Peptides against a protein of PDB entry 5TDY. Designs and how they scored, part 82

Target 1, 88 residues: chain A of PDB entry 5TDY
Amino acid sequence: EKKIDGRRKAAVLLVALGPEKAAQVMKHLDEETVEQLVVEIANIGRVTPEEKKQVLEEFLSLAKAKEMISEGGIEYAKKVLEKAFGPE

## One batch from the design tools (peptide; made by RFdiffusion4, then SolubleMPNN)

Design b2_p28_5_s2
Fold by OpenDDE base, seed 5:
Structure b2_p28_5_s2 (fold): chain B 88 residues (1-88), chain A 28 residues (1-28)
Amino acid sequence: as target 1 above (88 residues)
Amino acid sequence: DDAVFEKVVDAVLKAGISLEEIEELLKE
């Protein structure tokens, strides 16, 4: 798993959502952040299937944690167990 | 760092986009 730049991850996520949903998301961001993201999106170039998958999976993990809702998922469950009892 | 990404994650949740919709994107 390759490390992806934080700002690029944000751009990849927005592009993956599509123009309509991305626009709705950006309505909830401050103007400075929006401007930064527009630049990142404009220069995003090719998004590989691998990084798209990686970004979406990271989103799901973070989103589930933020909502404190377990929607399932083996990887999320593993992270919960690791934080609760440590790695084995 | 991931500050901007975290902001976008929060914004997605605020926008009401379901996690199921994101999971569907993973299937594409």
Scores: peptide ipSAE 0.729, ipTM 0.957, DockQ to the pose 0.725
Fold by OpenDDE base, seed 2:
Structure b2_p28_5_s2 (fold): chain B 88 residues (1-88), chain A 28 residues (1-28)
Amino acid sequence: as target 1 above (88 residues)
Amino acid sequence: DDAVFEKVVDAVLKAGISLEEIEELLKE
């Protein structure tokens, strides 16, 4: 797994959502952040399938943690277990 | 620094986009 720049992760996520959903998301961001993200999206270039998958999985993990939503996910379950009881 | 990414994650949640929709994107 390659480390992805934080700003790039944000751009990848927004592009993956598509323009309609991305627009809805952008409405909840401050103007400066929107401007920064527009630049990142404009310069996103090629998004590899690996990057897309990695970003979406990281999103799901963080989102589930924030809202405590139980929707499954092996990697999320693993992280929860490790945080609760430590490594095997 | 994942500050911007964290902001976007929070914004997705505020926008009401379901996690199921995101999980569906993973299947593409």
Scores: peptide ipSAE 0.731, ipTM 0.957, DockQ to the pose 0.717
Fold by OpenDDE base, seed 4:
Structure b2_p28_5_s2 (fold): chain B 88 residues (1-88), chain A 28 residues (1-28)
Amino acid sequence: as target 1 above (88 residues)
Amino acid sequence: DDAVFEKVVDAVLKAGISLEEIEELLKE
């Protein structure tokens, strides 16, 4: 797995969502952030399937954590168990 | 730094986009 720049991850996610959904998302962001993202999207270049997958999976992990929702996924389950019962 | 990414994650949730919709994107 390659490390992806945080700003790039955001751009990849928005591009993956498509213009309509991305627009709805940006309505919930401050103007400065929107401007930053527009620049990142404009210069996103090639998005590999691996990047897309990595970003979407990271999104799902973070989103599930934020919403405290467990919608499946073996890796997410592992993370939950590790946090609950892993070594400290 | 993942600050912007975190903001976008939060914004996606606020926009009402379901996790299921994102999971479907993984299949593309």
Scores: peptide ipSAE 0.732, ipTM 0.957, DockQ to the pose 0.743
Fold by OpenDDE base, seed 1:
Structure b2_p28_5_s2 (fold): chain B 88 residues (1-88), chain A 28 residues (1-28)
Amino acid sequence: as target 1 above (88 residues)
Amino acid sequence: DDAVFEKVVDAVLKAGISLEEIEELLKE
């Protein structure tokens, strides 16, 4: 796994959502952050399938943790346990 | 630094975009 720049991850996520959803997301961000993200999106270049997958998976992990929603099933539970107690 | 990324994650949740919609994007 290659480490992706944090700002790039944000841009990749927004681009993956598409213009309509990305616009709705940006309504919940401060103006300064929006301006920064617009620059990142403008300079995003090619997004590889690997980058897209990596970013979306990281999003899902963080989102599930924040909302305490059980939509990930056993795979998510496994990852949580691995991080908490190490490999089984 | 992942500060901006985490802000966007939170904003996605606030926007009401379901996690199922994101999971569908993984299939594309």
Scores: peptide ipSAE 0.730, ipTM 0.957, DockQ to the pose 0.729

Design b2_p28_5_s4
Fold by OpenDDE base, seed 2:
Structure b2_p28_5_s4 (fold): chain B 88 residues (1-88), chain A 28 residues (1-28)
Amino acid sequence: as target 1 above (88 residues)
Amino acid sequence: DMEVFEKVVDAVLKAGISLEEIEELLKE
């Protein structure tokens, strides 16, 4: 798994959501963050399928952790086990 | 490094976008 810059991850996520959903998301962000993200989106260039997948999977993992929603996912399950019992 | 991404994650949740919708995006 390649490391992706955090700011780029945010831009990839917003682009993946599409303009309508991205707009709704940005309504919940402070003005400075919105401006930063607009610049990142404008300069996003090519998003590879691997990059998109990685970002969406990381989002799901973090979102599930935050909301404590059990919707499955092997990568999330692995992370939960690793945090609970340590690396094995 | 992940500060902005974390903000966006929180914003997605606040916007009411379901995780199922995101999971569907993964299948595209």
Scores: peptide ipSAE 0.727, ipTM 0.956, DockQ to the pose 0.707
Fold by OpenDDE base, seed 1:
Structure b2_p28_5_s4 (fold): chain B 88 residues (1-88), chain A 28 residues (1-28)
Amino acid sequence: as target 1 above (88 residues)
Amino acid sequence: DMEVFEKVVDAVLKAGISLEEIEELLKE
């Protein structure tokens, strides 16, 4: 995987959600963070399909961990095992 | 580095956007 800056990841995620959903998300952020993200979104440029996929997958992984949601349990379990013991 | 991203992840969850909706975005 190519390393993506954390702020860029956030911008990619918000853009992927679309303006309406992104606006709803922004309402749950502090003003300073919103200002930073607006700048990142304004300067996002081209988002590659690879970046979008990578960011969304990372979101899903983190979100499942935070909410303890059981959706996609098999793939999530595989991810956990890979991080714990490696690819084999 | 990941601070802002973590905040956005939390905000998405608080906004009530389902993970299923995000999974659908992966298919686009």
Scores: peptide ipSAE 0.728, ipTM 0.956, DockQ to the pose 0.724
Fold by OpenDDE base, seed 4:
Structure b2_p28_5_s4 (fold): chain B 88 residues (1-88), chain A 28 residues (1-28)
Amino acid sequence: as target 1 above (88 residues)
Amino acid sequence: DMEVFEKVVDAVLKAGISLEEIEELLKE
């Protein structure tokens, strides 16, 4: 995978969601963060399918971890097991 | 680096957008 700037990841995610959902998301963010994201979105340029996929998958991974839900594929399972039994 | 992204992740969850909806985006 190619490294993507964290702020860009956020912009990619919001763009992928579409304007309606992105707006709903931004309602839950502080004003400064919103402004930062608007700038990132404005300067997002081309979003490759690879970037989109990478960002969405990372979102899903993080979201599932936060909610501790037991859905997802083998990669998520690996992460769970690694945390449970991997070296500290 | 990931601070803003994590904030957005939290915001997506707070907004009530389901993970299924995000998974559907992966199909596009």
Scores: peptide ipSAE 0.730, ipTM 0.956, DockQ to the pose 0.751
Fold by OpenDDE base, seed 5:
Structure b2_p28_5_s4 (fold): chain B 88 residues (1-88), chain A 28 residues (1-28)
Amino acid sequence: as target 1 above (88 residues)
Amino acid sequence: DMEVFEKVVDAVLKAGISLEEIEELLKE
């Protein structure tokens, strides 16, 4: 995976969601964070398919871990196994 | 580094956007 700046990841995610959903998401963020993200989105430039995929997959992994729900996913399954049995 | 991203992840969940909706984006 290519390393993507954390703030850029956030911007990519919001752009991928589209303006309507992104707006709803921003309602749940603090004012300072919103301002930062607006700047990042304004300067996001080109988002490659690879970046989009990477960010969305990372979102799903983190979201599933946060909610402690098992809905599948290779990366999530890998993390579960690592925590349960340790790395081989 | 990942602080802002994690905040957004949490916000997405709070906004009620389902993981299924995100998975649909991956199919595009």
Scores: peptide ipSAE 0.726, ipTM 0.956, DockQ to the pose 0.743

Design b2_p28_6_s1 (from b2_p28_6 with E1D M3V E5Q N13K I17L K21I E26S)
Fold by OpenDDE base, seed 1:
Structure b2_p28_6_s1 (fold): chain B 88 residues (1-88), chain A 28 residues (1-28)
Amino acid sequence: as target 1 above (88 residues)
Amino acid sequence: DEVFQKVVDAMIKAFGLEEAIKLVESLL
Protein backbone atom coordinates (compact mmCIF):
# COMPACT_ATOMS: atom_id res chain seq x y z
CA GLU B 1 0.00 0.00 0.00
CA LYS B 2 1.08 3.54 -0.71
CA LYS B 3 2.16 5.87 2.04
CA ILE B 4 -0.29 8.71 2.54
CA ASP B 5 0.84 12.21 3.41
CA GLY B 6 -0.02 13.09 6.98
CA ARG B 7 -2.03 16.18 6.13
CA ARG B 8 -3.92 14.20 3.53
CA LYS B 9 -4.73 11.51 6.07
CA ALA B 10 -6.24 14.15 8.29
CA ALA B 11 -8.27 15.55 5.41
CA VAL B 12 -9.51 12.12 4.38
CA LEU B 13 -10.61 11.39 7.93
CA LEU B 14 -12.46 14.69 8.26
CA VAL B 15 -14.20 14.25 4.93
CA ALA B 16 -15.22 10.72 5.90
CA LEU B 17 -16.78 12.07 9.10
CA GLY B 18 -18.99 14.47 7.17
CA PRO B 19 -19.36 18.22 7.63
CA GLU B 20 -21.21 18.15 10.95
CA LYS B 21 -18.82 15.87 12.79
CA ALA B 22 -15.79 17.38 11.10
CA ALA B 23 -16.85 20.79 12.37
CA GLN B 24 -17.07 19.46 15.92
CA VAL B 25 -13.57 18.08 15.62
CA MET B 26 -12.17 21.31 14.23
CA LYS B 27 -13.44 23.23 17.26
CA HIS B 28 -10.68 21.48 19.16
CA LEU B 29 -7.88 22.48 16.78
CA ASP B 30 -5.85 25.65 16.67
CA GLU B 31 -6.83 28.20 14.05
CA GLU B 32 -3.74 27.71 11.92
CA THR B 33 -4.29 23.96 11.76
CA VAL B 34 -7.93 24.48 10.84
CA GLU B 35 -6.99 26.75 7.97
CA GLN B 36 -4.42 24.29 6.72
CA LEU B 37 -6.90 21.43 6.85
CA VAL B 38 -9.56 23.44 5.04
CA VAL B 39 -7.11 23.91 2.19
CA GLU B 40 -6.30 20.20 2.20
CA ILE B 41 -9.98 19.30 2.15
CA ALA B 42 -10.68 21.76 -0.66
CA ASN B 43 -7.97 20.10 -2.74
CA ILE B 44 -8.61 16.52 -1.67
CA GLY B 45 -9.75 15.33 -5.08
CA ARG B 46 -10.50 11.66 -5.43
CA VAL B 47 -10.45 9.50 -2.31
CA THR B 48 -10.39 5.81 -3.11
CA PRO B 49 -12.16 3.27 -0.92
CA GLU B 50 -8.79 1.75 -0.18
CA GLU B 51 -7.35 5.06 0.94
CA LYS B 52 -10.38 5.77 3.11
CA LYS B 53 -10.14 2.36 4.73
CA GLN B 54 -6.45 2.78 5.36
CA VAL B 55 -6.93 6.11 7.10
CA LEU B 56 -9.83 4.89 9.22
CA GLU B 57 -7.84 1.84 10.26
CA GLU B 58 -4.91 4.04 11.22
CA PHE B 59 -7.21 6.10 13.40
CA LEU B 60 -8.55 2.99 15.08
CA SER B 61 -5.05 1.73 15.71
CA LEU B 62 -4.09 4.97 17.42
CA ALA B 63 -7.35 5.26 19.32
CA LYS B 64 -7.34 1.65 20.49
CA ALA B 65 -3.85 2.16 21.83
CA LYS B 66 -5.31 4.81 24.14
CA GLU B 67 -8.10 2.54 25.36
CA MET B 68 -7.44 1.04 28.79
CA ILE B 69 -10.64 -0.99 29.08
CA SER B 70 -12.40 -1.86 25.86
CA GLU B 71 -14.86 -4.18 24.28
CA GLY B 72 -13.63 -6.11 21.28
CA GLY B 73 -9.98 -5.52 21.91
CA ILE B 74 -9.02 -9.09 21.23
CA GLU B 75 -10.96 -9.14 17.99
CA TYR B 76 -9.29 -5.94 16.90
CA ALA B 77 -5.89 -7.37 17.68
CA LYS B 78 -6.70 -10.39 15.55
CA LYS B 79 -7.65 -8.17 12.63
CA VAL B 80 -4.42 -6.25 12.94
CA LEU B 81 -2.42 -9.45 12.93
CA GLU B 82 -4.29 -10.78 9.93
CA LYS B 83 -3.52 -7.65 7.96
CA ALA B 84 0.11 -7.70 8.96
CA PHE B 85 0.94 -11.37 8.63
CA GLY B 86 -2.00 -13.10 7.01
CA PRO B 87 -4.47 -15.51 8.55
CA GLU B 88 -3.26 -17.95 11.16
CA ASP A 1 2.31 12.50 11.62
CA GLU A 2 1.78 15.57 13.75
CA VAL A 3 -1.30 16.90 11.98
CA PHE A 4 -3.00 13.53 11.91
CA GLN A 5 -2.28 13.03 15.59
CA LYS A 6 -3.79 16.42 16.32
CA VAL A 7 -6.97 15.40 14.56
CA VAL A 8 -7.09 12.10 16.44
CA ASP A 9 -6.73 13.93 19.73
CA ALA A 10 -9.32 16.48 18.68
CA MET A 11 -11.78 13.70 17.90
CA ILE A 12 -11.29 12.25 21.35
CA LYS A 13 -11.84 15.66 22.89
CA ALA A 14 -14.93 16.24 20.77
CA PHE A 15 -16.68 12.92 21.21
CA GLY A 16 -14.86 10.96 23.87
CA LEU A 17 -12.67 7.98 23.14
CA GLU A 18 -15.39 5.35 23.05
CA GLU A 19 -17.73 7.34 20.84
CA ALA A 20 -14.94 8.39 18.51
CA ILE A 21 -14.04 4.76 17.99
CA LYS A 22 -17.65 3.77 17.41
CA LEU A 23 -18.07 6.60 14.93
CA VAL A 24 -15.09 5.58 12.85
CA GLU A 25 -15.99 1.91 13.04
CA SER A 26 -19.39 2.78 11.62
CA LEU A 27 -17.67 4.35 8.62
CA LEU A 28 -15.79 1.22 7.65
Scores: peptide ipSAE 0.748, ipTM 0.962, DockQ to the pose 0.561
Fold by OpenDDE base, seed 3:
Structure b2_p28_6_s1 (fold): chain B 88 residues (1-88), chain A 28 residues (1-28)
Amino acid sequence: as target 1 above (88 residues)
Amino acid sequence: DEVFQKVVDAMIKAFGLEEAIKLVESLL
């Protein structure tokens, strides 16, 4: 997969949500971040289906990781330990 | 990316985790 700029990913996600949902999200961001995102959205240009899919899937990956953290679990603990110390 | 992470967190705050996931899944 092609690497996408982080700010662009954010813009793609917000545009994909539509203006109503995007507005709800942006209420939870600081003013500076909102300003940055508005600029990115204004200049988003073409969003390919592949790019959109990639961004949405990355969101899901991150969100599901948070879900796992919220629930706790052995699997998450294993991942943390492996990341920190590597395999035996 | 920090900005993207902020947006992810903001979505969770706005909609809740479960609904945020459902929303994005519906867009795929």
Scores: peptide ipSAE 0.761, ipTM 0.962, DockQ to the pose 0.792
Fold by OpenDDE base, seed 2:
Structure b2_p28_6_s1 (fold): chain B 88 residues (1-88), chain A 28 residues (1-28)
Amino acid sequence: as target 1 above (88 residues)
Amino acid sequence: DEVFQKVVDAMIKAFGLEEAIKLVESLL
C-alpha cells in the first residue's frame, strides 16, 4: 500500500467523520495539534476512495490493538507477524 | 505517526473504544 503522511491521515479521518464528530474529537487534542490539523484539513484537496479506506482501516487496526479487543484481533496479529517476518 | 496516533487516542476518549470502532466501521 502507498504510504500516507501522518498528518494527512489524521485530516482524512477527521473529514470522513464529518464536522460534528470531528469537533468532538478535536476537543481532546492540545491547541497546537488542533491548529495544525485545521491547516491540514483546509488543504486536504481530493481524497481518493483508496486513501480513505486505507486510513479508516489503519484506525481500526490501531484501535483494536488497544486493550486487546478480541474483535478483529486475529487479523491484526497476522498483519503484525507479516510485517515483522514476511508473508510466511 | 504521532499526530495520527493522537487523533486515534482522542477518538477513543471522545466516544469510547467500542463506539469509536463502530463509527469508523460505518464509514467503510
Scores: peptide ipSAE 0.752, ipTM 0.962, DockQ to the pose 0.608
Fold by OpenDDE base, seed 5:
Formats: structure tokens, C-alpha cells, sequence
Structure b2_p28_6_s1 (fold): chain B 88 residues (1-88), chain A 28 residues (1-28)
């Protein structure tokens, strides 16, 4: 996987959400962060399907890590162990 | 990754954890 800049990942996620949902999210950010993200969004250019998928999946990974009780909890735990110790 | 994590947290605040996950899953 290609490493994506953190600010770009945030912009990709917000753009993927669409203007309405993105606006709702940005209401919960500090002013400085909002300004930074506006710049990134304005200069986002082309977002490849691979890049979009990568960002969305990273979000899901982080979100599910915060989820105590979920169907994806066990699957996430398996992935963590696999990354830490290998598939064997 | 700090800014990205801030956005993740903001999404959770905006929609709730479960709904935020559902929303992003619908975008895949």
C-alpha cells in the first residue's frame, strides 16, 4: 500500500462523505483543523478508487477498534493478531 | 495521522460510532 499523507486522508474521507455529511463532521473540529482541511479539500484533485477504498477501510479499522461490542470486533482482533504475529 | 484521527473522532461525535461505521461501509 502507498502511504497517504494524513491531511490528505482526512480530505479524501470528507469528500467521500459528500458536502452535507462532511459539514456535519467539520462542526466538531477546531477552527485551525477546519482551515487546514478546507485547503486540502480545495486541492484534492483526483482521488483514485484505490485511494478512496484505502482511506475508508482505515477509518473502519480505527472506528471498530473503538467499538467494544460489535460483530466486527472478533474479526478485527484476528486482524490485529495476524499483523502482530503473522498468519501462523 | 493526527488530523485524520481528529476527523475520525469528529465523525463519531457527529453521527455516533455505529452510524459512522454504517455510513462509511455504505461508501465502499
Amino acid sequence: as target 1 above (88 residues)
Amino acid sequence: DEVFQKVVDAMIKAFGLEEAIKLVESLL
Scores: peptide ipSAE 0.752, ipTM 0.962, DockQ to the pose 0.648

Design b2_p28_6_s2 (from b2_p28_6, 9 letters changed)
Fold by OpenDDE base, seed 2:
Structure b2_p28_6_s2 (fold): chain B 88 residues (1-88), chain A 28 residues (1-28)
Amino acid sequence: as target 1 above (88 residues)
Amino acid sequence: MEFFEKVVDAMIKAFGLKESIALVESLL
C-alpha cells in the first residue's frame, strides 16, 4: 500500500463522487479548503483503480468509526481491533 | 483536523453518515 497525500485523497474522493455530489460536499468546507481542493482536482491526473479503492476504503473506515450507534458496529469493532493489535 | 478527515466530515454533514457510507460503498 502506497502512502497518499491527504489533499490527493480528498481530490480522488470528490472526483469519484462526481461534480454534483462533490459540490454539495464543498458547501460544507471553508473557502480556503475549497480553493485547495479545486487545485488538487485540477491537477489530479491519472487515478489508478488501486488508488481509488484505497481512498474509498479509508473513507469507509473513518466513517464507520464515527458510526457509534449503528447496525454492524460489533463486527466493525472486531475488525478494527484485529487490525490494531493483531489476531489472538 | 487532517485535510482528508475534514472532507470526510463535510461529506457526512452534506449527506448524513449512513447515506455517505452507502454512497461510497456503491462506488467500490
Scores: peptide ipSAE 0.756, ipTM 0.962, DockQ to the pose 0.637
Fold by OpenDDE base, seed 1:
Structure b2_p28_6_s2 (fold): chain B 88 residues (1-88), chain A 28 residues (1-28)
Amino acid sequence: as target 1 above (88 residues)
Amino acid sequence: MEFFEKVVDAMIKAFGLKESIALVESLL
């Protein structure tokens, strides 16, 4: 898989969320970060399904790591391992 | 903090952890 720039990943995420939810997220960012993010979104161009999936899955990896009590944690871990190393 | 991680954190602040996970899972 191709490495995606961090700012682009953020833009892909917020575009995937839609403008209403993206705006809610931006309320929790500093002004400079918002400005940078808006520029990235404005210039996002084509987002492939593969790129979208990659970004959303990376989000889930980060978010799941923050979850103390999780449903489906074992299954998620299996999916992560499969993506990283292939099926066992 | 890395730029993407900052935005992830902001999303969690906006919606909550559980809700954020559910939302993104629904987009896959």
Scores: peptide ipSAE 0.756, ipTM 0.962, DockQ to the pose 0.577
Fold by OpenDDE base, seed 5:
Structure b2_p28_6_s2 (fold): chain B 88 residues (1-88), chain A 28 residues (1-28)
Amino acid sequence: as target 1 above (88 residues)
Amino acid sequence: MEFFEKVVDAMIKAFGLKESIALVESLL
């Protein structure tokens, strides 16, 4: 996959959420992070479908990693193992 | 903490873990 800057990824995520939900997220960020994020959103330009999908999927990976007690836990664990050690 | 991870964490704080996952899945 193409490497995306962390600030860029965050901007793509918030734009995908829409302004209302993005604003709610920003309420939980420190001032410096908000400032950086606003700049990135202002300069986001074109977001390709591939880039959007990549960012959203990365979010889901991170979020599901935090979801210790979930129905998807086993499947996620399998994916982690496959990435770490390769398929048999 | 990495920048994107900070924003992910903020989203989870804003909406909750399960709701955040459902929301993003709906955007795919």
Scores: peptide ipSAE 0.755, ipTM 0.962, DockQ to the pose 0.624
Fold by OpenDDE base, seed 4:
Structure b2_p28_6_s2 (fold): chain B 88 residues (1-88), chain A 28 residues (1-28)
Amino acid sequence: as target 1 above (88 residues)
Amino acid sequence: MEFFEKVVDAMIKAFGLKESIALVESLL
């Protein structure tokens, strides 16, 4: 798996969301972050399916970590431990 | 906060946690 720059990951995510949803997200960001994000989106170039998948899955990982305290805590914990220390 | 994480947080603020997850899952 290739390492992706954080700004690029954000750009990939927002492009995947489409302009309407992306705009709604940007309303919750500071001006500097928005400017940086717009630059990255403008220069995004080619986004491979693999890169898109990687970014979206990373989003889900982060989001589900936040959700863990309310839902699926045990199962998510198991997944985290498996990734950290292996299946055995 | 890492840049991507900031945007993740903003998305959750915009749509809510569960809806954000559902939305992104629909994009996979």
Scores: peptide ipSAE 0.756, ipTM 0.962, DockQ to the pose 0.684

Design b2_p28_6_s3 (from b2_p28_6, 11 letters changed)
Fold by OpenDDE base, seed 1:
Structure b2_p28_6_s3 (fold): chain B 88 residues (1-88), chain A 28 residues (1-28)
Amino acid sequence: as target 1 above (88 residues)
Amino acid sequence: DEVFEKVVEAMIKAFGLKKAIEMVESLL
């Protein structure tokens, strides 16, 4: 898989959420970060389905790691590892 | 990545962890 720039990953995620939800997220970021992300979003260009999926899955892996009580956490972890390193 | 991590944290603050996960899962 292609490595995606960190700022681009953030932009892809925000665009995927849509403008209303993205705006709610932006309220919890510092002004400088918001300005940088707005530039990234403005110049995002084409987002491929595979790129979008990759970013969303990375979010989920990070979010699941923060979840104390999770549904399907073990299976999700296996899925992530399989995507990263192939089946065992 | 720093900026991406910040956005993840911001999403959690904005919507709560459970809802943020559900939102993103619905986009897959």
Scores: peptide ipSAE 0.754, ipTM 0.962, DockQ to the pose 0.585
Fold by OpenDDE base, seed 2:
Order: sequence, then structure tokens, then C-alpha cells
Structure b2_p28_6_s3 (fold): chain B 88 residues (1-88), chain A 28 residues (1-28)
Amino acid sequence: as target 1 above (88 residues)
Amino acid sequence: DEVFEKVVEAMIKAFGLKKAIEMVESLL
């Protein structure tokens, strides 16, 4: 798995959402962040399927971690523990 | 990855957590 720049990940996610939904998201961001993201989106270039998938899955991991009653919690917790303490 | 995390939070604020998850799942 390749490491993706944080701003790049954000741009990939927003582009994947489409302009309408991306606009709704950016309305909840500060002006400086919006400006940075616009630049990143303008220079996004080619997005590979692998990169897109990686970004979307990372979003889901973070989001599901925020919703303890949502599906995928156990798997996420397991992954977090492995990263924090290594395999047992 | 602060910017990415900000976007995640913004999505949650914009659509709600459950809906945001469903939206992204539909993109996979």
C-alpha cells in the first residue's frame, strides 16, 4: 500500500463525490482549506482505481470508528490494535 | 493528514454520519 499525501486524499475523495456533493462538504470547511483543496483538485491529474479505493476505504475506517453502533467496528478495532501493539 | 480529516468531519456535518458512510460505500 502506497502512502498518499493527505491533501491528495482529500481531493480524491471530493472528486469521487462529484461537484454537487463536494460543494456541500466544502461549505463546512474554513476558507483557507477550501482554497487549498481547489488547488489540489485542479492539479489532481490521473487517479488510479487503487488510489481511489484506498482513499474511500480510509474514509470508511475513520467514519465507522466514529459510529460505535455501525457495522465494521470489530474489524476496525482489531486493525487499530494490530497497528498499535503489533501482531500477537 | 489534517486536511483529509477535516474533509471527513465536513462530510459528517454535511450529510450525517450514517449517510456519509452510505454515500462512500456506494462509490466502491
Scores: peptide ipSAE 0.758, ipTM 0.962, DockQ to the pose 0.649
Fold by OpenDDE base, seed 4:
Structure b2_p28_6_s3 (fold): chain B 88 residues (1-88), chain A 28 residues (1-28)
Amino acid sequence: as target 1 above (88 residues)
Amino acid sequence: DEVFEKVVEAMIKAFGLKKAIEMVESLL
C-alpha cells in the first residue's frame, strides 16, 4: 500500500463526495484550509480506484473510531487492539 | 494528515457521524 499525502487524501475524499456534498463539508472548514483543498482538487489529476478505496477506508477507520456506541463495537475494538499490539 | 483529519471532522459536523459513514460506505 502506497502512502498518500494528507492533503491529497482530503482532495480525493472531497472529489469522491461530489461538488454538492464537498461544498457542505467545506462550509465547516477555515478559509485557509479551503484554499489549500481547492488547490489540491484542481491539481488532483488521475485518481486510481485503489487510491480512492484506500482513502475512503481510512475515513471509515477514523470515523468508526469516533463511534463510541455502535453495532459491532466489540469486534471493532478487537481489530484496533490487534493492529496496535499484534495478534498474540 | 492534519488536513485530512480536518475534513473528516468537517464531514461529521456537516452530516452527522452515522450519515457520514453511510455516505462513504456507499462510495466503496
Scores: peptide ipSAE 0.753, ipTM 0.963, DockQ to the pose 0.673
Fold by OpenDDE base, seed 5:
Structure b2_p28_6_s3 (fold): chain B 88 residues (1-88), chain A 28 residues (1-28)
Amino acid sequence: as target 1 above (88 residues)
Amino acid sequence: DEVFEKVVEAMIKAFGLKKAIEMVESLL
């Protein structure tokens, strides 16, 4: 996968959420971060479907890692181990 | 990736973990 700048990933995610939900998220960020993200969003330009998908999937990966009790917990754990140590 | 992680955490704070996941899944 192509490496995406961290700030850009954040902007892509926020734009994908739409302005209303993005605004709700921004309320939980520090002032400096908000300023940075506003700039990134303003200069986001074209977001490819591949880039969008990559960002959303990365979010889900991080979020599901935080989800202690989930329906896909076991399978997710397996995927994590496979990524970390490789398949047997 | 610090900024991105901050946004992830902010989403969880804003909507809750379960809802945040559902929201993003619906965007795929």
Scores: peptide ipSAE 0.754, ipTM 0.963, DockQ to the pose 0.646

Design b2_p28_6_s4 (from b2_p28_6 with E1D M3V E5Q N13K I17L E26S)
Fold by OpenDDE base, seed 4:
Order: sequence, then structure tokens, then C-alpha cells
Structure b2_p28_6_s4 (fold): chain B 88 residues (1-88), chain A 28 residues (1-28)
Amino acid sequence: as target 1 above (88 residues)
Amino acid sequence: DEVFQKVVDAMIKAFGLEEAKKLVESLL
């Protein structure tokens, strides 16, 4: 798995959402951030399926981390621990 | 990754957590 620049990840996600949904998201961002993202989107170039998948899955990971109660919490917790300390 | 995290938070604000997840899952 290749490391993706944070700004690029954001652009990939927004492009994947499509213009309508992306616009809804960007309404909740500060103007400076919006400008940065517009530049990144304009220069996004080729987005590979692997890159897209990686970004979307990272979103889901972060979203799940924000949940107080989640389905599959035990399994998620296991994954977190494995990432933090190794499989053992 | 700060900008990405901002976008994640913005998505949650825009759609709600569960709907944001559904949306992204539909794109996979």
C-alpha cells in the first residue's frame, strides 16, 4: 500500500462523491481549505482504483473511530490493537 | 492528513455519520 498525500486523499474523496455531494461537504469547510481542495481537485489527474479504494476505506476507518457505539465493535477494536501493537 | 480529517468531519456535518458511511460504502 502506497502512502497518499493528505491533500490528495481529500481530493480523491471529493471527486469520488461527485460534484453535488462534494459541494455539500465543502459548505462545511473554511474558505482557505476550500481553495486548497479546489486546486488539488483541478490537479488530481489519474486516480487509480486502488487509490480510490484506499481513500474510501480510510474514511470509513476514521468514521468508525468517531462512533461511540458501532456494529462489529469487538472486531474493530481487535484491528486497532493489531495495528498498534502487532498481531502477536 | 489534516485536510483529509477536515473533509471527514465536514462529511459528517453535511450528511450525518451513518449516511456519510453509507454514501462512501456505495462508492466502493
Scores: peptide ipSAE 0.747, ipTM 0.961, DockQ to the pose 0.652
Fold by OpenDDE base, seed 5:
Structure b2_p28_6_s4 (fold): chain B 88 residues (1-88), chain A 28 residues (1-28)
Amino acid sequence: as target 1 above (88 residues)
Amino acid sequence: DEVFQKVVDAMIKAFGLEEAKKLVESLL
């Protein structure tokens, strides 16, 4: 996958959510982060379908990692180990 | 990816984990 700037990923996610949901999310961010994201959103330009999909899927992966008890936990753990130490 | 992590956490705070996942899945 192509590497996407972290701030851009955040902007892509927020734009994908739409203004109403994005606003709800940003209410839970610190002031400095909000300011940074507003700038990124204003300058987001074109978002490709591939970029959007990549960001959304990364969110889901991170969300899954935060689940204490989740289906597919074992499979996720395997993926983490593969990325960390490589395949045997 | 610090800013992105913050947004992920904020989404969970805003919607709850399951609803946040459901929302993002609906956007795929």
Scores: peptide ipSAE 0.748, ipTM 0.961, DockQ to the pose 0.664
Fold by OpenDDE base, seed 2:
Structure b2_p28_6_s4 (fold): chain B 88 residues (1-88), chain A 28 residues (1-28)
Amino acid sequence: as target 1 above (88 residues)
Amino acid sequence: DEVFQKVVDAMIKAFGLEEAKKLVESLL
């Protein structure tokens, strides 16, 4: 898995959402962050399918971690442990 | 990354956790 810059990931996600949904999201961000993201979006260039998929899946992973009642908890926990401590 | 985490949190605030997940899942 190729590492993607964090600001780039944010821009990819927002572009993937489309302008209407992206606008709704950015209403919940501070002004400085919005300005930074606008610059990133303006310079996003080509987004590969692999990059898009990776970003969207990372969102889902992070969202799952925030759930009090979640799906696929055991598999997620295993993945977290593997990433943190390496394979046994 | 801090910026990406901020966007994730903003999505949850904007749509709710479940709807945010559904939206992203629909984009896969």
Scores: peptide ipSAE 0.749, ipTM 0.961, DockQ to the pose 0.622
Fold by OpenDDE base, seed 3:
Structure b2_p28_6_s4 (fold): chain B 88 residues (1-88), chain A 28 residues (1-28)
Amino acid sequence: as target 1 above (88 residues)
Amino acid sequence: DEVFQKVVDAMIKAFGLEEAKKLVESLL
């Protein structure tokens, strides 16, 4: 697995959403951020399936972390603790 | 990375947390 640049990840996510959903998201961003993202999207070039999957999975991880109560919360908490401090 | 985090937050604002997750899951 290769590390992806943060701005690239954002562009990949927005492109993956499609123009309608991406537009809805961008309405909630500041002007400077929108400009940055438009540039990244314009220059996105090829997006590999692996890259797309990696970005989408990272979104889900971050989204779950922001969720106060969710199904599988205990399991997620365990994973977080294990990652942060190890199993012991 | 700040920009990606902003987009994540914007998605949650646009769709709600659960719907944003469902949308992304549908793209996998």
Scores: peptide ipSAE 0.746, ipTM 0.961, DockQ to the pose 0.661

